# Peptides against a protein of PDB entry 6TME: the designs that were tried, part 236

Target 1, 324 residues: chain A of PDB entry 6TME
Amino acid sequence: NRLKRAYIALQAWKKAFYSDPFNTAANWVGPDVCSYKGVFCAPALDDPSVLVVAGIDLNHADIAGYLPPELGLLTDVALFHVNSNRFCGVIPKSLSKLTLMYEFDVSNNRFVGPFPTVALSWPSLKFLDIRYNDFEGKLPPEIFDKDLDAIFLNNNRFESTIPETIGKSTASVVTFAHNKFSGCIPKTIGQMKNLNEIVFIGNNLSGCLPNEIGSLNNVTVFDASSNGFVGSLPSTLSGLANVEQMDFSYNKFTGFVTDNICKLPKLSNFTFSYNFFNGEAQSCVPGSSQEKQFDDTSNCLQNRPNQKSAKECLPVVSRPVDCS
Target 2, 324 residues: chain A of PDB entry 6TME as posed
Amino acid sequence: NRLKRAYIALQAWKKAFYSDPFNTAANWVGPDVCSYKGVFCAPALDDPSVLVVAGIDLNHADIFGYLPPELGLLTDVALFHVNSNRFCGVIPKSLSKLTLMYEFDVSNNRFVGPFPTVALSWPSLKFLDIRYNDFEGKLPPEIFDKDLDAIFLNNNRFESTIPETIGKSTASVVTFAHNKFSGCIPKTIGQMKNLNEIVFIGNNLSGCLPNEIGSLNNVTVFDASSNGFVGSLPSTLSGLANVEQMDFSYNKFTGFVTDNICKLPKLSNFTFSYNFFNGEAQSCVPGSSQEKQFDDTSNCLQNRPNQKSAKECLPVVSRPVDCS

## One batch from the design tools (peptide; made by RFdiffusion4, then SolubleMPNN)

Design b2_p23_6_s3 (from b2_p23_6, 8 letters changed)
Fold by OpenDDE base, seed 5:
Structure b2_p23_6_s3 (fold): chain B 324 residues (1-324), chain A 23 residues (1-23)
Amino acid sequence: as target 1 above (324 residues)
Amino acid sequence: MLTEEQIEALRKATGIKPMNRTA
């Protein structure tokens, strides 16, 4: 039966624990899996008279171990939350059998290997959190074909360009931060109709920002800091009517930071420090507004404190990248 | 395919809180 399969899976998992400092699995004894700490049962969706393991919550258990293939027997699990542990290895392909998977949170672990493509096999997946792991390689473009509400990829070892399919994403939150992504932000980014927050921090992204970013009218957080972006800020950024937090710091941007950007109606924080901007509107000056906070540190601005030297600025400012 | 209503039912039954959706 279904609970028997769950028992097999959970016992295999317990066996796969190297360390359980909080003794989370201490009560994982016997066939009554619904009493196991971190294991949650509910009536089966296909038969309410049958009790099944519907969720796992082992968040913050600091468990060291791996995910054995027997976890594929947990076919009724829709909620899988195991963040902040020390699980290592790969995500088993056997998890493809978990066709009800809705929320998959394996963040803050020590998982390795390529992107867990098994996640793409789950038809009902809405939330994917694999951040703070050691996943590597290319990001499969198919991830953005999924009807995900949130995609957390940050703090891994992904090395690829951002897939053009990003424009197909319906996610409200997407994080790429602290990976090794390279290349340009795809122009298709402007098609992300539900996007509220996108974070590119600390990658190897380069090129000019696409004008299409200005089409992200629902975005409240846009952080592209700590990359290799060049050129001027797109004038179309004036279209970010709902942006509250915007960060372009630690790039190689040049040109003039305009009023149209700094006067965005919902803008609370705008950081464009550590670039090569050679001018800014008065509305962009730190302290110019009580409602907005700006940081223009370490640019090539005249008559502003804490700017780069002429020696540092001249070679870059004199050769602005043409993004046209 | 799993519906939002079904997930809410499971969430209520299990008591599992939604994932942290903060970036």
Scores: peptide ipSAE 0.485, ipTM 0.941, DockQ to the pose 0.826
Fold by OpenDDE base, seed 4:
Structure b2_p23_6_s3 (fold): chain B 324 residues (1-324), chain A 23 residues (1-23)
Amino acid sequence: as target 1 above (324 residues)
Amino acid sequence: MLTEEQIEALRKATGIKPMNRTA
């Protein structure tokens, strides 16, 4: 009996709770699991006459505990939303049995360990949100081979380089922010045909921005701030026809910020502060447009306020990195 | 693989809202 298995799983989970401040699991008593708070049943896909646990929604329950292996018995779960809790430990490998998993949201918890590779085993997974945890280590390249619509990885402890497979991703939103990623942005990034938003904030990324970024025609948000990028902004950025929010602040960029970038048709906010740019087009000057907001603070621009000193600028500006 | 229709049916049946896709 599928509901019996669910009962076993849910009771095991209840036992794995260290704290349930809202008494979410208070009614998790008895065989009627469909009445459990945060547990949602639906007709089974293979047999509509049978009710199964199809979803878990424990968002914002502030539950402390861990995910026991018995959760693997919830084989009919397609929606697993447990964000904003205090679950710790690792994601059980037993969840590989949840072959219908479609949305997996464990964001804003205390999960640790390497990337939960069990997520890669789910053939129907469309949304993966593991942000705001303590996941660490390398990002498996296979994550981008998945047909995911959104990939949220930000605010973890991931390190190493961003896999070249990123170009294979069909995701519209990808966040890398606030990790420990290093190396260059892969040139394959330009192959992300469905990309709307990508965020690299606060990593240890370096090197030149790949020219292929300019191929991201659908991108509306591109944030590469707070990294170690060098060189000039690629001229191909003029191809970002739909970019609205662009942030390159807090890097080591040099060169000239061109009209082609600042006059992007959908651009509303462009922040390139805290770099070493030594020139900007008039169209890039803050206040030059009523429709666009620019920030050129703390660069090496002449005749602009709040710029770096010559002493700070000269060593960098005089030795520009050639990205060609 | 789950179809869009299937997942929509599940959403309707469970009442679970879609994940936030905002970065």
Scores: peptide ipSAE 0.480, ipTM 0.941, DockQ to the pose 0.882
Fold by OpenDDE base, seed 3:
Structure b2_p23_6_s3 (fold): chain B 324 residues (1-324), chain A 23 residues (1-23)
Amino acid sequence: as target 1 above (324 residues)
Amino acid sequence: MLTEEQIEALRKATGIKPMNRTA
């Protein structure tokens, strides 16, 4: 019965393929779905004597098509990996029936529409990868209420602000890069207790960096480059005891880059180029350390190469944003 | 909720590799 439902789902999916250049679904014939290429069976969790479709792996199959609603019949699937295809359309709401979903990877496809809220209905979801698509609209705050280990949202069309609920996230890796997010980074960010890597690259984020960033003791990668951040770097960044890669380039930061930041014990690369910093500690100067790499290009620093002109600097430096 | 033991069993049975957790 369960495999029969899977057969119906998979045949519907095959019919939804517009192009299968590697003939991945060529053997998708007959009721023996466990022999289908990219379809993987396992003993059911509720009854080991019953074989069910537990996983899909169609990564890098270059398949063009869409996800039909019949995929909701794959109720035993826990692993769904279909990255690097050309699937289009929306994620079917019928996937809410896949209550065992653990890893959902639809990255590098052509999906459109709002955030797939069906992902929020999966109680056991640990990894969500929807990057490199065309999802748009607001990010639902509820995403961070889930016990996810990794959240990959980069390279989409998401808009609006980063939800305040971000502080509730238990994820070790979160990517917002290359979207259209705006507003400030929420102060609640400091409450992300398991965070190792967070990337904000290439959005429309603005305002001052919250002091609470300094509470991210486990963060190893912090990238806020290519945004509209203003003001000085928070002094509390000295609390980032484990940061290795830090990037604030291509913003509108001002003020002095302190040695408290540049002397962070695990810091390997610190890029603060293309801002309006008017001073830096000696420890921040590129070449000052053999163990650390710095980039101070295109700021308003005196006696440093490749800086902005006085004409460019003066209007901004003379009117620094007070983040207090 | 799925336990890590359960998912490991599924991984072993299916052979599907874990998702890449790197940014």
Scores: peptide ipSAE 0.479, ipTM 0.941, DockQ to the pose 0.868
Fold by OpenDDE base, seed 1:
Structure b2_p23_6_s3 (fold): chain B 324 residues (1-324), chain A 23 residues (1-23)
Amino acid sequence: as target 1 above (324 residues)
Amino acid sequence: MLTEEQIEALRKATGIKPMNRTA
């Protein structure tokens, strides 16, 4: 039966624990898996008279170990939350059998290897959190074909370009921060119609920002700081009617920061420090508004404090990048 | 595919809180 399979899986997992500081699995004894700490049962969706393991919650258990292939026997699990542990290795391909997977949170662990493509096999997956691991390689384009509400990829070792399929994403939150992504932001980004928050912090992204960013009408957080972006800020950014937090700091931007950006109606914090901007509108000056916070530090602005030297500015400002 | 209603039922039955959706 289903609980027997779950028992096999959970016992295999217990054996795969190297360290269990809080003795979380101490009561993982016997066939009554529904009594196991961190294991949660519910009536099966296909048969309410059958009790199945529907969820795992081992968050913050500090468990060291790996995920054995026998976890594929947990075929009724829809909620899998095991963040803030010390699990290592790869995500087993056998998890493809967990066809009810809805929320998969393996964040803040020590997982390695390529993107866990098994996650793409789950038809009902809505939330994927693999941040704060050591996943590496290319991001599969297919990730954005999934009907995910949130995609958390930050603090990994992902590299290469961001797939153009990003425009197909229905996610409200996407984090790329603190990886090794390179290349340009795809122009298709403007097609992310449900996007509220997107974070590119601390990658190796470059090129000009696509004009299509201005089509992100629902975005409240846009952070592209700590990259290698060049050129001027797109004038189309005036279309970000709902942006509250915007950060372009620590890039190589040039040109003039315009009123139509700094006067965005919902803008609360706009950081464009540590670039090579050579001008800003009065509305962009820190202190110009009580409702908005600006940071123009370390640019090439005249008559502003804490700016780069002429020696640093002149070589860059004199050779502006044409993004047209 | 799982419906929102089914997920809500599972959440209620298991007591598992929604996954953190903040960056």
Scores: peptide ipSAE 0.487, ipTM 0.942, DockQ to the pose 0.831

Design b2_p23_6_s4 (from b2_p23_6, 8 letters changed)
Fold by OpenDDE base, seed 3:
Structure b2_p23_6_s4 (fold): chain B 324 residues (1-324), chain A 23 residues (1-23)
Amino acid sequence: as target 1 above (324 residues)
Amino acid sequence: MLTDEQIARLREATGIPPMNKTA
């Protein structure tokens, strides 16, 4: 009976395909759904004697279509990977019935609408990848209440502020890049106890960087490039004992780039180009180290190549933003 | 809540690899 429901769901999905260039669903015929290309069965968790559809993998199938509500009948699916297709529309609310959902990857598609709140209903969800779509609107604060290991939101149309609840996240990787997020980075960011990589690239974020960033002891990648951040770099950044990749380029930062930052023990690449820094320690100078790469291009540094003109620098450097 | 063992069993049975955890 469980496979019969899966059959109904999968046949409805096949009907929702507009284009199947690789004929992925060509063998989606008959009741034996476990033989369908991209459909994977496993013994049910509640009864090992029963075979159920436990996973979908249609990655890179270039399928055009939408997700019909009948997909809610796939109640045993824990792994749903359909990235790099051309699926459009919204994520069906009927997927709330998929209570075993563990990995949900719909990245690199053409989905639209608000954040798929159905993802919040999945109690066992560990990985959420919705990047490279056209999702829009506000990010629900509740996303960070979930025990997710990775949250990929980049390359969408999300706007408004980053929720204060970010500090509750247990995720090791979070991407906000290439959206329309605005406002300040919440001070609660320092409470992200498992964070390894966080990316804010290419948003409309502004204000001063919170001092609490320095509490991110496990972070290896911190990228805040291409935003509207102002003020000096927090002195507490010296606490980033494990940071390897750090990028603050294309902002409006001012002040002095200190030794304490450039001499971070695990630092491999530090890019602070295209800002309004008016000084840097010798340890920050590109070429000063064989182990570290620096880029100080297009700042307000004296005696360095490829800097902004005095005309460009003076109005900003003479009026530094006080973040205290 | 799914256990690590349950997920491992499902991965083995389905052959679906873990998602890429790359930013």
Scores: peptide ipSAE 0.513, ipTM 0.944, DockQ to the pose 0.883
Fold by OpenDDE base, seed 1:
Structure b2_p23_6_s4 (fold): chain B 324 residues (1-324), chain A 23 residues (1-23)
Amino acid sequence: as target 1 above (324 residues)
Amino acid sequence: MLTDEQIARLREATGIPPMNKTA
């Protein structure tokens, strides 16, 4: 039966533990898997009279080990939360059998290898959290074709460009931070109709910001700091009617920071420090507003403190990048 | 595909809270 399969899976998993500091799996004995710590049962969706393992919650268990292929026998699991452990290896392809997967959280582990494409096979997947691992390689374009609400990819080893399919994403939160992504932000980004938060921090992204960013009227957090972006800030950023936190610091931006950006109605924090901006509107000056916090440090601004030297500025400012 | 109602039932039955969406 279904619980018997779960028993096989869970016992295989227990065997795959190298270390269980909190003795989480100490009670993982016997056929009553529903009593296992971190294992949660529910009536099956297809038959309420049948009890099945519907969820795993081993968050913060500090377990060292790997995910054995037998986990594919947990075919009724919809909620899989195993963050903040020390699981290593790859995500088993056998998990493709978990067709009810809805929330998959393997964040803060030691997983390696390419993007776990098995996640793309889950038709009902809504939340994917693989951040704080060692996943590498390029991001499959298909990830953004899925009806995900949250995509957490930050703090991995992903590289290559951000897929143009990003515009198809229905996610409200997407994090790319602290990877090795390169190239430009796709122009299709403006088509992300549900986007609230997007974070690009600490990558190798470059080029001009696409004008289409201004179409993201639902965005509350936009962080593109610590990249290699060039050119001026798009004038279309005035369209970010709901942005509260905006960070463009530690890039190579040039030009003038305009009123229409700094006066965005919901803007709370705007950091554009450590660039090569050569001018800013009065509304952008730190201290100019009690409701908004600005940081213009280390630019090429005149009559402002803590700016770059002329020697540093002139070579860049005199050769502005035309993003048109 | 799972419905919102199905997910709600699963959450209630398992007691597993939603994933944290904080970036």
Scores: peptide ipSAE 0.522, ipTM 0.946, DockQ to the pose 0.864
Fold by OpenDDE base, seed 2:
Structure b2_p23_6_s4 (fold): chain B 324 residues (1-324), chain A 23 residues (1-23)
Amino acid sequence: as target 1 above (324 residues)
Amino acid sequence: MLTDEQIARLREATGIPPMNKTA
């Protein structure tokens, strides 16, 4: 019965293919769905004597098409990997029936519409990858209430602010990069106790960096480049005991880059170029360390190469934003 | 709700590798 439902779903999906360059679905014929290329069966969790479709892996198949509502019949699927295809349309609401969903990877496709809220209905979801699509609108705050380990949202069309609920996230990796997010980074960010990597690159974020960033003890990668951040770097950044890669380039930061930041024990690369910093500690100077790489290009630093002109610096440096 | 053991069994049975966590 379960495999029969899977057969109906998979045949509907095959009909929804516009192009299958690698003939991935060529063998999708007959009731033996477990033999289908990209379809993987396993003993059912509730009855090991019953074989069910537990996973889909169509990664890199370059398939053009859409996801039909009949996919909701794949109720035993826990692993759904269909990245690097040309699937379009929206994520069907019928996927709410896939209550065992654990990993959902639809990255590198052509999906559109708002955030797929059906993902919020999956109680066991651990990994969500929707990057490199055309999803738009607001990010639902509830996404960070989920016990996700990884949240990939980058390279979409998401707008509005980063939800305050971000602090509730247990994710180790979160990417916001290359969207249209605006506003400030929430102060609650410091509550992300499991965070290792967070990327904000290429948004419309603004305001001062919250001091609470310094509470991210486990963070190894922090990239806030290519935004509209202002003010000085928080002194609390000295608390980033495990940060290895840090990028604040292409913002509107001012002030002095301090020793306590540049001497972070695990720091490998620190890029703060293309800002309006008017001073840096000796420990921040590129070439000052064999173990650390720095980039101070295009700031307002004295006695450093490749800096902005006085004409460009003066209007900004003379009117520093007070973040206190 | 899926346990770690359950997902491990599914991975073994299906052969599907875990998702890449690289940003």
Scores: peptide ipSAE 0.512, ipTM 0.945, DockQ to the pose 0.885
Fold by OpenDDE base, seed 5:
Structure b2_p23_6_s4 (fold): chain B 324 residues (1-324), chain A 23 residues (1-23)
Amino acid sequence: as target 1 above (324 residues)
Amino acid sequence: MLTDEQIARLREATGIPPMNKTA
């Protein structure tokens, strides 16, 4: 009965394909769904004697189509990987029936609409990848209440502020890059105790960086480039004991880049180019270290190459934003 | 909720590798 339901779902999905360049679904014929290309069966968790569809892997199939509501019949699917296709439309609400969902990867598709809130209904969801789509609107605060390990939101059309609930997240990797997020980074960010990588690249974020960033002891990658951040870098960044990659380029930062930042013990790459920094410690100078790479291009630094003109610098440097 | 052991079994049975966590 469970495989019969899967058959109905998969046949409905096949009908929803507009294009299948690699003929991935060519063998999607007949009741033996476990033989379907990209469909993977396993013993059911509740009854090992029953074989069920437990996973879908259609990654890189370049399939054009949509996700029909009948996919809600795939109630035993825990692994759903369909990245790098051309699926369009919205994520069906009927997927709420997939209560075993653990990994949901719909990245690199053409999905539209608001954040797929159906993902919030999955109690066991651990990895959510919806990057490289056309999702829009506000990010629901509840996403960070879930026990997710990875949250990939980059390259979408999300807007509004980053929820304060971010501090509740247990995720090790979170990407906000290339959206339309605005406002400040919440101070609660420092409470993300499991965070290893966070990327804010290419948004409309602004304001001062919160001091609480320095509490991210486990962070190895921190990229806040291509935003509208202002003020000085927080002195508390000296607390990033494990940061390896740090990028603050293409912002409106001012002030002095200090030794305590550039001498971070695990720092491999620190890019702070295209800002309005008016000073840097010797340890921050590109070429000063063989172990670390720095980029100070296009700032307001004296006696450094490729800096902004005085005309560009003076209006900003003379009126620094006080983040105190 | 799914246990780590259950996920491991499903992964082994299906052969589907973990999602790439690279940003």
Scores: peptide ipSAE 0.532, ipTM 0.948, DockQ to the pose 0.869

